Peptides against a protein of PDB entry 6RGO. Designs and how they scored, part 1

Every score and structure here is a prediction.

Target 1, 392 residues: chain A of PDB entry 6RGO
Amino acid sequence: MALKLLGFNQDATCFSVISSNKGVTIYNCDPFGKCFELEKSTSNDEELDFLVEMLFSTSLIAVVDKTIGASKRKKLKIVNTKRKATICELTFPHEIMDVIMNRKIICVVLKSDQIFVYDISCMKLLRTIDVRGEKLKSTSKFRNSEAVGDIGVRVSLSTDNNSILCYSSYSKSDKENAPLNDIVVFDALKCIQINVLPAVHQSNIVCIACSPDGMLMATASEKGTIIRVFKTIDTENDEPILVNEFRRGSRPSRISEMKFNHDNTLLACVGESDTIHIFALPVTTTEADANEDDTLQQSSHSLSSSINGLQYISKGLANRFGKIIVSKIPTQSQQRHVAYIKIPENAKYRIGFPKDTTNTIHICGEDGNYLVYSIPRNEVGPCTLVKSNTFD
Structure headers, positions and changes below count from the first letter of each chain, unless a header shows other numbers.
Peptide ipSAE was made for these designs. It is ipSAE averaged over its two directions, with the distance scale d0 held at 1.0 Angstrom where the peptide's residues are scored. Compare it between designs on one protein only; published cut-offs may not apply.
The geometry check fails a fold that doesn't show the stated peptide or that is severely misdrawn somewhere.

## One batch from the design tools (peptide; aimed at target 1 N80 I87 C88 M123)

Design b1_p8_1 (made by RFdiffusion4)
Pose (drawn by RFdiffusion4):
Structure b1_p8_1 (pose): chain A 327 residues (1-135, 151-284, 335-392), chain P 8 residues (1-8)
Amino acid sequence: MALKLLGFNQDATCFSVISSNKGVTIYNCDPFGKCFELEKSTSNDEELDFLVEMLFSTSLIAVVDKTIGASKRKKLKIVNTKRKATICELTFPHEIMDVIMNRKIICVVLKSDQIFVYDISCMKLLRTIDVRGEKIGVRVSLSTDNNSILCYSSYSKSDKENAPLNDIVVFDALKCIQINVLPAVHQSNIVCIACSPDGMLMATASEKGTIIRVFKTIDTENDEPILVNEFRRGSRPSRISEMKFNHDNTLLACVGESDTIHIFALPVTQRHVAYIKIPENAKYRIGFPKDTTNTIHICGEDGNYLVYSIPRNEVGPCTLVKSNTFD
Amino acid sequence: IEEIQELL
C-alpha cells in the first residue's frame, strides 16, 4: 500500500513517515537525509505504526505501537536515535490517540478522552484530565515554546439534551491551572485544533460549518472570549485535518480533504490569501520553519516533499522552490 | 530518568 501516516515536526526541521514496507523513517529538510530508520518490528503486511511525535531536532522520540493489537493501546517508548535504546516504557489504561510534546511538557491523549500531563524532566504525572469523565473524538493541541499552553475540546452543558457537543477549554499545563473556558464556538463537532507556537492564538475546525474561528488564548478578557477573525471556506464544505500557525503569527495554513491548501494572513500586526494546488485523493501535512516567513514546507503521501514560497502582497498561488522524493 | 535529562 501507499506510504501513509505522515507526522510533522514542531520546528519544521524534519517529518515522520511510516514506510509501509518496513519500520519508520525520519528525514531531514536541510540538508535532506535519512535521519533515523527504525528496524523490522513486523509480522504482516498492512499493520501500521500509528503515532510518532518528536522533539525539535533532537534524539528524543515518542513511539507508540507496532503490532495491530499486541502492544499498542498501552505502550509508550522513549528512544534515543543515535543509540536505538528504549529508556522509559510507560503503560496506560486505554488506547493512545495522539501525543504532543514540547520542551517542558509531554501530553498523552487516550481514546477515553483522558489527557496525561507529564513534567518531562522526571516523567512525574502532573495531572489526569478526565474530559469524558465530566460530561468522533477529542482533538488536542499545544504550544511549542515554553510557557507551554494546552488546548482541548470539551463537551457542553447539553449532555442531557444530546450525546455529542464541542466547546473549547484553555489550560496552562505549566502550573496545571485552567485559564479560560470558551463556549460552544460551533454548531457541530470539532475536527482539528491548532495552537500558536507562543501560545497566544488558537484555531478551530468544524465538520459542518467548515469556517475556521480564531480566539485569543490567555490575554483575552475574563468577561468574554475575544474572537479575532473568520476565514472563507471556499466553494464547498470540506473536512479539515491539520492546521499550523506561523512563528510571527501572521500566517495560518490549512489542509484537508480538498483540492487546495489555503493560507490565511493575520491582522495582528482576509477571506483567502495564498492557495497551493494539491492532488485530489492524496493526503498531505504542513509545516514552516523559524528561519523565514516566506517558506512553507509540504509533506505528501505520494512520496514528494515540496517547499513553496508565499506571496506577501499578491493573492496568487504559491511558487515552488525546492523539491525531493521519499523512500 | 537521568538519561532523559541528558537528552534535554
Fold by OpenDDE base, seed 4:
Structure b1_p8_1 (fold): chain B 392 residues (1-392), chain A 8 residues (1-8)
Amino acid sequence: as target 1 above (392 residues)
Amino acid sequence: IEEIQELL
């Protein structure tokens, strides 16, 4: 049977799959087992396509049936899994491409490059973000998005209550074919843009991960060779702070998913390659208030070194060519993975980090494997398989 | 709406 992975919930306590025969199935990770099923609405031999976003281990799910017809692809159902009942239904003007949520916010991404931000508690629309902005008035050419199937607005939401939304945006370049290579950081609760990271890659961003606390974000382009990690909120001289640059590989390969662990010490990535890569993030030692009152009086040595006044060469020709200063992301030494998992090349995998064990990763495959790995702390090497289960 | 709030 063909399985299609929908992914883990925010705390990796559950994962969702589409089974061609059954519809949507949600599995609990521990104890391992089926916890919910949504039957397919039709007996047709149509390939099942769904979006399912689960709110942690709650009975709240958001569901989009993408299987049948253009109308259903525009409908978001909020479902109580315990009651097996639809609580509410929202209809959008365009096809739903993605749904992400936390305890405060639902974000709905449309094929129109719009993000609808809702307060989950009342399903009130807080904001419509138009990522194309006012440029939509001139280029009403719907890019035949059939041929560009995978290039759209990407989103990631912090799993905390701060609800930091990171999304890909079009560069300000006057080129009709501006890449989705900017990132906007948005406070989804206050509906305020916090930051803009311009041109974080040379090509379209295809994967974004926000840290659970919303303080970090990871980005990958279509090339998937380099992953960049930035601070979301903090800036240095109004420039984006690059925390890390990781090399996944030398060969282009699409990254489908990235996740931070719950303490921001690890970043995992998965995609079309035979390898899940796990990268270590530097622990930002918060400067503990070392109020060490260490009064060491060390002496006044007045080294007055006379740095000579090298001359004001006045060469005034301000050549007006607005070089878009692609802020030279400082060439940090590209770090490699600290750990890895080998996976079958032809099996799509999804990843999740459990909250309680920062050195454990959950993975599930379209091959029907649910696997728990231990991540080595002090050594670069393979992860150790701790638990294995199968699903169908 | 009330049912959503019970699930949060």
Scores: peptide ipSAE 0.491, ipTM 0.960, DockQ to the pose 0.886
OpenDDE base, seeds 1, 2, 3, 5: peptide ipSAE 0.476, 0.466, 0.481, 0.489; ipTM 0.957, 0.956, 0.958, 0.959

Design b1_p8_1_s1 (made by RFdiffusion4, then SolubleMPNN; from b1_p8_1 with Q5K)
Fold by OpenDDE base, seed 4:
Structure b1_p8_1_s1 (fold): chain B 392 residues (1-392), chain A 8 residues (1-8)
Amino acid sequence: as target 1 above (392 residues)
Amino acid sequence: IEEIKELL
């Protein structure tokens, strides 16, 4: 049977799959077992396509049935899994491409490059973000988005209550074919843009991960060779702070998913390659208030070194060419993975980090494997398989 | 909608 992975919930306590025969199935990770099923609405041999976003281990899910017709692809159902009942249904003007949520916010991404931000508690629309902005008035050419199937607005939401939304945006370049290579950081609760990271890659961003606390974001382009990690809120001289640059590989390969662990010490990535890569993030030691009052009086040595006044060469030719200063992301030494998991070629995998064990990763495959790995702390090497289960 | 608040 063909399985299609929908992914883990925010705390990796559950994962969702589409089974061709059954519809949507949600599995609990521990104890391992089926906890919910949504039957397919039709007996047709149509390939099942769903979006399912689960709110942690709650009975709240958001469901989009993409299987049948353009009308259903525009409908978001909020479902109580315990009651097996639809709480509410929202209809959108365009096909739903993605749904992400936390305890405060639901974000709905449309094929129109619009993000609808809702207060989950009342399903009130807080904001419509039009990522194309006013440029939509001139280029009403719907790019035949059938041929560009995978290039659209990408989103990630912090799992905390701060609800930091990171999304890909079009560069300000006057080129009709501006890449989705900017990132906007948005406070989804206050509906305020916090930051803009311009041109974080040379090509379209295809994967974004926000840290659970919303303080970090990871980005990958279509090339998937380099992953960049930035601070979301903090800036240095109005420039984006690059925390890390990781090399996944030398060969282009699409990254489908990235996740931070719950303490922001690890970043995992998965995609079309035979390898899940796990990268270590530097622990930002918060400067503990070392109020060590250590009064050490050490002496006044006045080294007055006379730095000579090299001359003001006045060459005033203001060449007006607006070089888009692609802020030279400082060439940090590209770090490699600290750990890895080998996965079958051509099997799509999804990843999740459990909250309680920062050195454990959950993975599930379209091959029907649910696997728990231990991540080595002090050594670069393979992860150790701790638990294995199968599902169908 | 009240039901959503009970699930949060």
Scores: peptide ipSAE 0.496, ipTM 0.960, DockQ to the pose 0.846
OpenDDE base, seeds 1, 2, 3, 5: peptide ipSAE 0.483, 0.477, 0.486, 0.488; ipTM 0.959, 0.958, 0.959, 0.959

Design b1_p8_2 (made by RFdiffusion4)
Pose (drawn by RFdiffusion4):
Structure b1_p8_2 (pose): chain A 327 residues (1-135, 151-284, 335-392), chain P 8 residues (1-8)
Amino acid sequence: MALKLLGFNQDATCFSVISSNKGVTIYNCDPFGKCFELEKSTSNDEELDFLVEMLFSTSLIAVVDKTIGASKRKKLKIVNTKRKATICELTFPHEIMDVIMNRKIICVVLKSDQIFVYDISCMKLLRTIDVRGEKIGVRVSLSTDNNSILCYSSYSKSDKENAPLNDIVVFDALKCIQINVLPAVHQSNIVCIACSPDGMLMATASEKGTIIRVFKTIDTENDEPILVNEFRRGSRPSRISEMKFNHDNTLLACVGESDTIHIFALPVTQRHVAYIKIPENAKYRIGFPKDTTNTIHICGEDGNYLVYSIPRNEVGPCTLVKSNTFD
Amino acid sequence: VEEIQELL
């Protein structure tokens, strides 16, 4: 089958790719190279490694499952790339759905909507967050820099009226203090959530409305959450998979089950800005590095890696600059 | 744990 289940780095330095053949490879961007290659851990053809989230450019990797079910739900391994050794092997009571890391805090998301927060220096569990214990699945996002700030979707006070709903809660994982609770920002479920690298901004994606809403995160008034801007969906409602924020928080990238990738600018310093054509029934992931604000890195499951440029003052499409092919 | 600290 195709080379599916791409994962993208925080710093846009490299990307994680599960080659359907054997193990998982991690490439670099500049210069492009085979950065890390995981050996054979397989027994059948279509069984897939699912979850890999990494540090910036380091040797520290978070790896989850290999087998379809033998050791999947309850595993987390911490591996150094230069010496291929497992350091800490944590076990969890449920199935892992997502792992997000930063320089200070490691988050592990379970299928039962439990979020485990760790101080990465000693792996002490800071707090267990019973989201489903209070009231598709929960989508969680996190800031990259320090003062790492956690964002998760929570159910509303209409659990008696119906089973599924989605509001937003802002949480400071550094001090384990809940900062702001946002109301039902959508009339539908929440599909994907993106938080700014500095933790000041947040994006939301609805399944039905397909309109991205941006709210201030922490400095927002206590009385009411502050809405920043909204972005035009386009001609057709489409499911969104992954969104990213620029380092200066002027740009927002959007990808999903669509023909095109949309670029949204920010009035921090309207409907559409830059659009990148994309093959229809193939899936991609997004990133952009810290070095420049004009370059956007693209990861594709077709086997191609592309680097596009962004037009500052033109509403035109992006211009391709650099490309390379996968393995 | 000490090895994770070194990698940080």
Fold by OpenDDE base, seed 4:
Structure b1_p8_2 (fold): chain B 392 residues (1-392), chain A 8 residues (1-8)
Amino acid sequence: as target 1 above (392 residues)
Amino acid sequence: VEEIQELL
């Protein structure tokens, strides 16, 4: 049977799949087993397509049936899995491309490059973000590329209550084909843009991950060769802070998903390659204020060396060329993975980090495998398989 | 709405 992976929930306690015969199934990871099933609404041999976002281990899910007709693709259902009941239904002007949530916010991404931000507690619309902006409304030739070119607005939301939303945006280049290579960092609760990271890649961003605490963001382009990690909120001289640059590989390969672990020490990526890569992030030691009051008086001498700095009066030729300040992301040494998992070629996998075990990763495949791996801490190498289960 | 709040 064809399985389609919907992914893990925020804490990797559950994962969702589409089974061609059954519809949507949610599995619990531990103990492993089915915890919810949503039957297909139709007997047709139509390829099932759903979006399902689960709120942690709660009975709250957001569901979009994308299988049948343009009208259903515009409907978001909020479902109580315990009651098997729809709590509310929202209808959008355009097809729903993605749905993400945490305990505070639901974000709905439309094919129109709009993000609808809702307060989950009351389903009140807080903001509509138009990523194309008002000026580009005139040149919205619908990309009638029926090529399901996965080039659209990408989003990631922090799993904490701060609700930091990272989304891809069009560069300010006056080019009709501006790439989706900017990132906007948005406080989804306050509805305020807090940062903009311009031109973080040369091509469209196809994958974004926000850290659970919203302090870090990982990005990958269509090339999927380099992953960049930035601070979300903090800036240095109004410029984006690049924390890490990771090399996934030398060959182009799409990254479909990235995840941080719960303590921001690891970043995993998965995609079209035969390998899940796990990268180590430097632990930002918060300098604990070691108020070591160590009064060591050492009087060392004030060598006042008066080096006469030469006043080179280099002439101010005001060359008006608008330097596109491609912020030179400092050429940090591209780091490789610290750990990896080999997966079957052409099997789509999804990844999740459990909250309680920061050195464990959950993975599930369209091959029907749910696998738990231990991540090596002190050496570069393969992850160790700890548990395996199968699903259909 | 109330039912969502019970699930959060």
Scores: peptide ipSAE 0.474, ipTM 0.955, DockQ to the pose 0.856
OpenDDE base, seeds 1, 2, 3, 5: peptide ipSAE 0.457, 0.452, 0.462, 0.464; ipTM 0.953, 0.952, 0.954, 0.954

Design b1_p8_2_s1 (made by RFdiffusion4, then SolubleMPNN; from b1_p8_2 with E2K)
Fold by OpenDDE base, seed 4:
Structure b1_p8_2_s1 (fold): chain B 392 residues (1-392), chain A 8 residues (1-8)
Amino acid sequence: as target 1 above (392 residues)
Amino acid sequence: VKEIQELL
């Protein structure tokens, strides 16, 4: 049977799949087993397509049936899995491309490059973000997206209550074909843009991951060769802070998903390659204020060397060329993975980090495998398989 | 609405 993976929930306690015969199934990871099933609404041999976002281990899910007709693709159902009942339904002007949530916010991404931000507690619309902006409304020839070119607005939301939303945006280049290579960092609760990271890649961003605490963001382009990690909020001289640059590989390969672990020490990526890569992030030692009052008086001498700084009066030729400040992301040494998992070629996998075990990763495949791996801490190498289960 | 709040 064809399985389609919907992914893990925020804490990797559950994962969701589409089974061609059954519809949507949610599995619990531990103990492993089915915890919810949503039957297909139709007997037709139509390829099932759903979006399902689960709120942690709660009975709250957001569901979009994309299988049948343009009208259903515009409907978001909020479902109580325990009651097997729809709590509310929202209808959008355009097809729903993605749905993400945490305990505070639901974000709905439309094919129109709009993000609808809702307060989950009341389903009140807080903001509509138009990523194309008002000026581009005139030149929106609907990309004849019969080419399912996966080039659309990408989003990631922090799993914490701060609700940091990272989304891809069009570069300010006056080019009709501006790439989706900017990132906007948005406080989804306050509805305020807090940062903009311009031109973080040369091509469209196809994958974004926000850290659970919203302090870090990982990005990958269509090339999927380089992953960049930035601070979300902090800036240095109004410029984006690049924390890490990781090399996934030398060959182009799409990254479909990235995840941080819960303590921001690891970043995993998965995609079209035969390998899940796990990268180590430097632990930002918060300098604990070691108020070590160590009064060591050492009187070392004031060598006043008066080096006469030469006043080179280099002439101010105001060359008006708008330097596209491609912020020279400092050429940090591209780091490789610290750990990896080999997966079957052409099997789509999804990844999740459990909250309680920062050195464990959950993976599930369209091959029907749910696998738990231990990540090596002190050496570069393969992850060790700890547990395996199968699902249909 | 109330039911969502009970699930959060």
Scores: peptide ipSAE 0.511, ipTM 0.960, DockQ to the pose 0.856
OpenDDE base, seeds 1, 2, 3, 5: peptide ipSAE 0.503, 0.493, 0.503, 0.498; ipTM 0.959, 0.958, 0.959, 0.958

Design b1_p8_2_s2 (made by RFdiffusion4, then SolubleMPNN; from b1_p8_2 with V1L E2K)
Fold by OpenDDE base, seed 4:
Structure b1_p8_2_s2 (fold): chain B 392 residues (1-392), chain A 8 residues (1-8)
Amino acid sequence: as target 1 above (392 residues)
Amino acid sequence: LKEIQELL
């Protein structure tokens, strides 16, 4: 049977799959087992396509049936899994491409490059973000999205209550084919843009991960060779702070998913390659208030070194060519993975980090494997398989 | 709506 992975919930306590025969199935990770099923609405041999976003281990799910017809692809159902009942339904002007949520916010991404931000508690629309902006409404030839299947607005939301939304945006280049290579950081609760990271890659961003606390974001382009990690909120001289640059590989390969662990010490990535890569992030030692009152009086040596006044050479002709200063992301030494998992080349995998064990990763495959790995702390090497289960 | 709030 063909399985399609929908992914883990925010705390990796559950994962969702589409089974061609059954519809949507949600599995609990521990104890391992089926916890919910949504039957397919039709007996047709149509390939099942769904979006399912689960709110942690709660009975709240958002569901989009993409299987049948253009109308259903525009409908978001909020479902109580315990009651097996639809709580509410929202209809959008365009096909739903993605749905992400936390305890405060639901974000709905449309094929129109619009993000609808809702307060989950009342399903009130807080903001419509038009990523194309007002100027591009005239040139919205619907990119024949059949041929460019996967290039659209990407989003990631912090799992905390701060609800930091990171999304890909079009560069301000007057080119009709501007890449989705900017990132906007948005406070989804206050509906305020916090930051803009311009041109973080040379090509379209295809994967974004926000840290659970919303303080970090990871980005990958279509090439998937380099992953960049930035601070979301903090800036240095109004420039983006690059925390890390990781090399996944030398060969282009699409990254489908990235996740931070719950303490921001690890970043995992998965995609079309035979390898899940796990990267270590530097622990930002918060400067503990070392109020060490160490009164060491060390002496006043007045080294008055006379730095000589080198002359004002007046070369005035500032040529007005607005070089878009692609802020040279400082060439940090590209770090490699600290750990890895080998996976079958033809099996799509999804990843999740459990909250309680920062050195454990959950993975599930379209091959029907749910696997728990231990991540080595002090050594670069393979992860150790701790638990294995199968599903169908 | 009340039901969503009970699930949060």
Scores: peptide ipSAE 0.525, ipTM 0.962, DockQ to the pose 0.857
OpenDDE base, seeds 1, 2, 3, 5: peptide ipSAE 0.516, 0.508, 0.518, 0.521; ipTM 0.960, 0.959, 0.960, 0.961

Design b1_p8_2_s3 (made by RFdiffusion4, then SolubleMPNN; from b1_p8_2 with V1L Q5R)
Fold by OpenDDE base, seed 4:
Structure b1_p8_2_s3 (fold): chain B 392 residues (1-392), chain A 8 residues (1-8)
Amino acid sequence: as target 1 above (392 residues)
Amino acid sequence: LEEIRELL
């Protein structure tokens, strides 16, 4: 049977799949088994297409049936899986491309490059973000988005209650063809833009991951060779803070998903390559205020050496060529993976990090494998398979 | 809507 993976929930306790014969199935990871099924609405041999976003291990799911007709592709259903009942339905002006949620917020991404931000508790619209809106004043040409189905606004939402939304935005360059290579960091609760990371890649951003706490963000471009990790909120001299630069590979390969583990020590990526890569993040030792009052009086020898060399570099005419301030992302040493998982070629996989085990990763494949791997801590190498299950 | 709040 053809399986299509929808992915893991926020805590990797469940994953969802589309089965060509059955519709949507949600599996519980431990104990492994089916926990919900949504039957297909049609008897036709049409390729099933759904969006399903599950709220952790709750009975709350958001569902979009994309299988048939432009009308259904614009409808978001909020479903209680325990009751098998639709709680509410929202209709959008454009096709729904993505849905993401946490305990506070639902974000709905449209084909129009709009993000609708809702308070989940009352389904009240908090904000409509028009990612094109700053540009639409200059270029009324709706790019016929028919030809490039893969380039659109990407989003990631923190799984915590702070609800940090990271989304790709169009560069402010006067080029008609400006890439989606800026990132906006948005407080989804307060509806405030808190940061903008300009030109984080040279090409369109195709994958974004926000850390569970919203403090970090990972980005990958269409090339998928370099992953960059930034601080989301903090800036240094109004410039973005690059925390890490990882090299996935030398060959271009699309990254479909990235995730942080729950303690921000690991970043995993998966895509079209035969390898899931896991990168280590430097643990920011919060300086514990060890107020060790150790009064060691060692004499501050005041080496005052007054190197006075005020060389007057002359005021040469700064020609007004608008230097596109390509933010000089500091040339950090590109780090490699610390761990990896080999996956079958051409099998799409999804990844999830469980909360309770920071050195464990859950993966599931369109090959019908659900696999649990242990991540090595102190060595660079392959992950160890701990558990395997099959699904259909 | 109350049902959503019961599920959160």
Scores: peptide ipSAE 0.521, ipTM 0.962, DockQ to the pose 0.854
OpenDDE base, seeds 1, 2, 3, 5: peptide ipSAE 0.511, 0.498, 0.511, 0.513; ipTM 0.961, 0.959, 0.960, 0.960

Design b1_p8_2_s4 (made by RFdiffusion4, then SolubleMPNN; from b1_p8_2 with V1I Q5R)
Fold by OpenDDE base, seed 4:
Structure b1_p8_2_s4 (fold): chain B 392 residues (1-392), chain A 8 residues (1-8)
Amino acid sequence: as target 1 above (392 residues)
Amino acid sequence: IEEIRELL
């Protein structure tokens, strides 16, 4: 049967799949088994397409049936899986491209490059973000969005209650063809833009991951060779803080998903390559205020050496060419993976990090494999398979 | 809508 993976929930306790014969199935990871099924609405041999976002291990799911007709692709159903009942339905002006949620917020991404931000508790619209809107004042040409179905606004939401929303935005470059290579960091609760990371890649951003706490963000472009990790909120001299730069590979390969583990020590990526890569993040030792009052008086030898060399470099005419301030992302040493998982070629996989085990990763494949791997801590190498299950 | 709050 053709399986299509929808992915893991926020805590990797469940994953969802589309089965061509059955519709949507949600699996519980431990104990492994089916926990919910949503039957297909049609008897036709049409390729099933759904969006399903599950709220952790709750009975709350958001569902979009994309299988048939432009009308259904614009409808978001909020479903109680325990009751098998639709709680509410929202209709959008454009096709729904993505849905993401946490315990506070639902974000709905449209094909129009609009993000609708809702308070989940009351389904009240908090904000409509028009990612094109800043640009539409300059270029009224609706790019016929027919051509490259893969280029659109990407979003990631923190799984915590702070509800940090990271989304890709169009660069302010006067080029008609400005890439989606800026990132906006948005407080989804307060509806405030808190940061903008300009030109984080040279090409469109195709994958974003926000850390569970919303403090970090990972980005990958269409090339998928470099992953960059930034602080979301903090800036240094109004410039973005690059925390890490990882090299996935030398060959271009699309990254479909990235995730942080729950303690921000690991970043995993998966895509079209035969390898899931896991990168280590430097643990920011919060300086514990060890107020060790250790009074070691060691003498301040005042090496005062007054190197006075004020060379007057002359005030040459700063010509007004608008230097596109390509933020000089510091040339950090590109780090490699610390761990990896080999996956079958052409099998799409999804990844999830469980909360309770920071060195464990859950993966599931369109090949019908659900696999649990242990991540090595102190060595660079392959992950160890701990558990395997099959699904259909 | 009240049902959503019971599921959160």
Scores: peptide ipSAE 0.522, ipTM 0.964, DockQ to the pose 0.855
OpenDDE base, seeds 1, 2, 3, 5: peptide ipSAE 0.507, 0.506, 0.517, 0.520; ipTM 0.962, 0.962, 0.963, 0.963

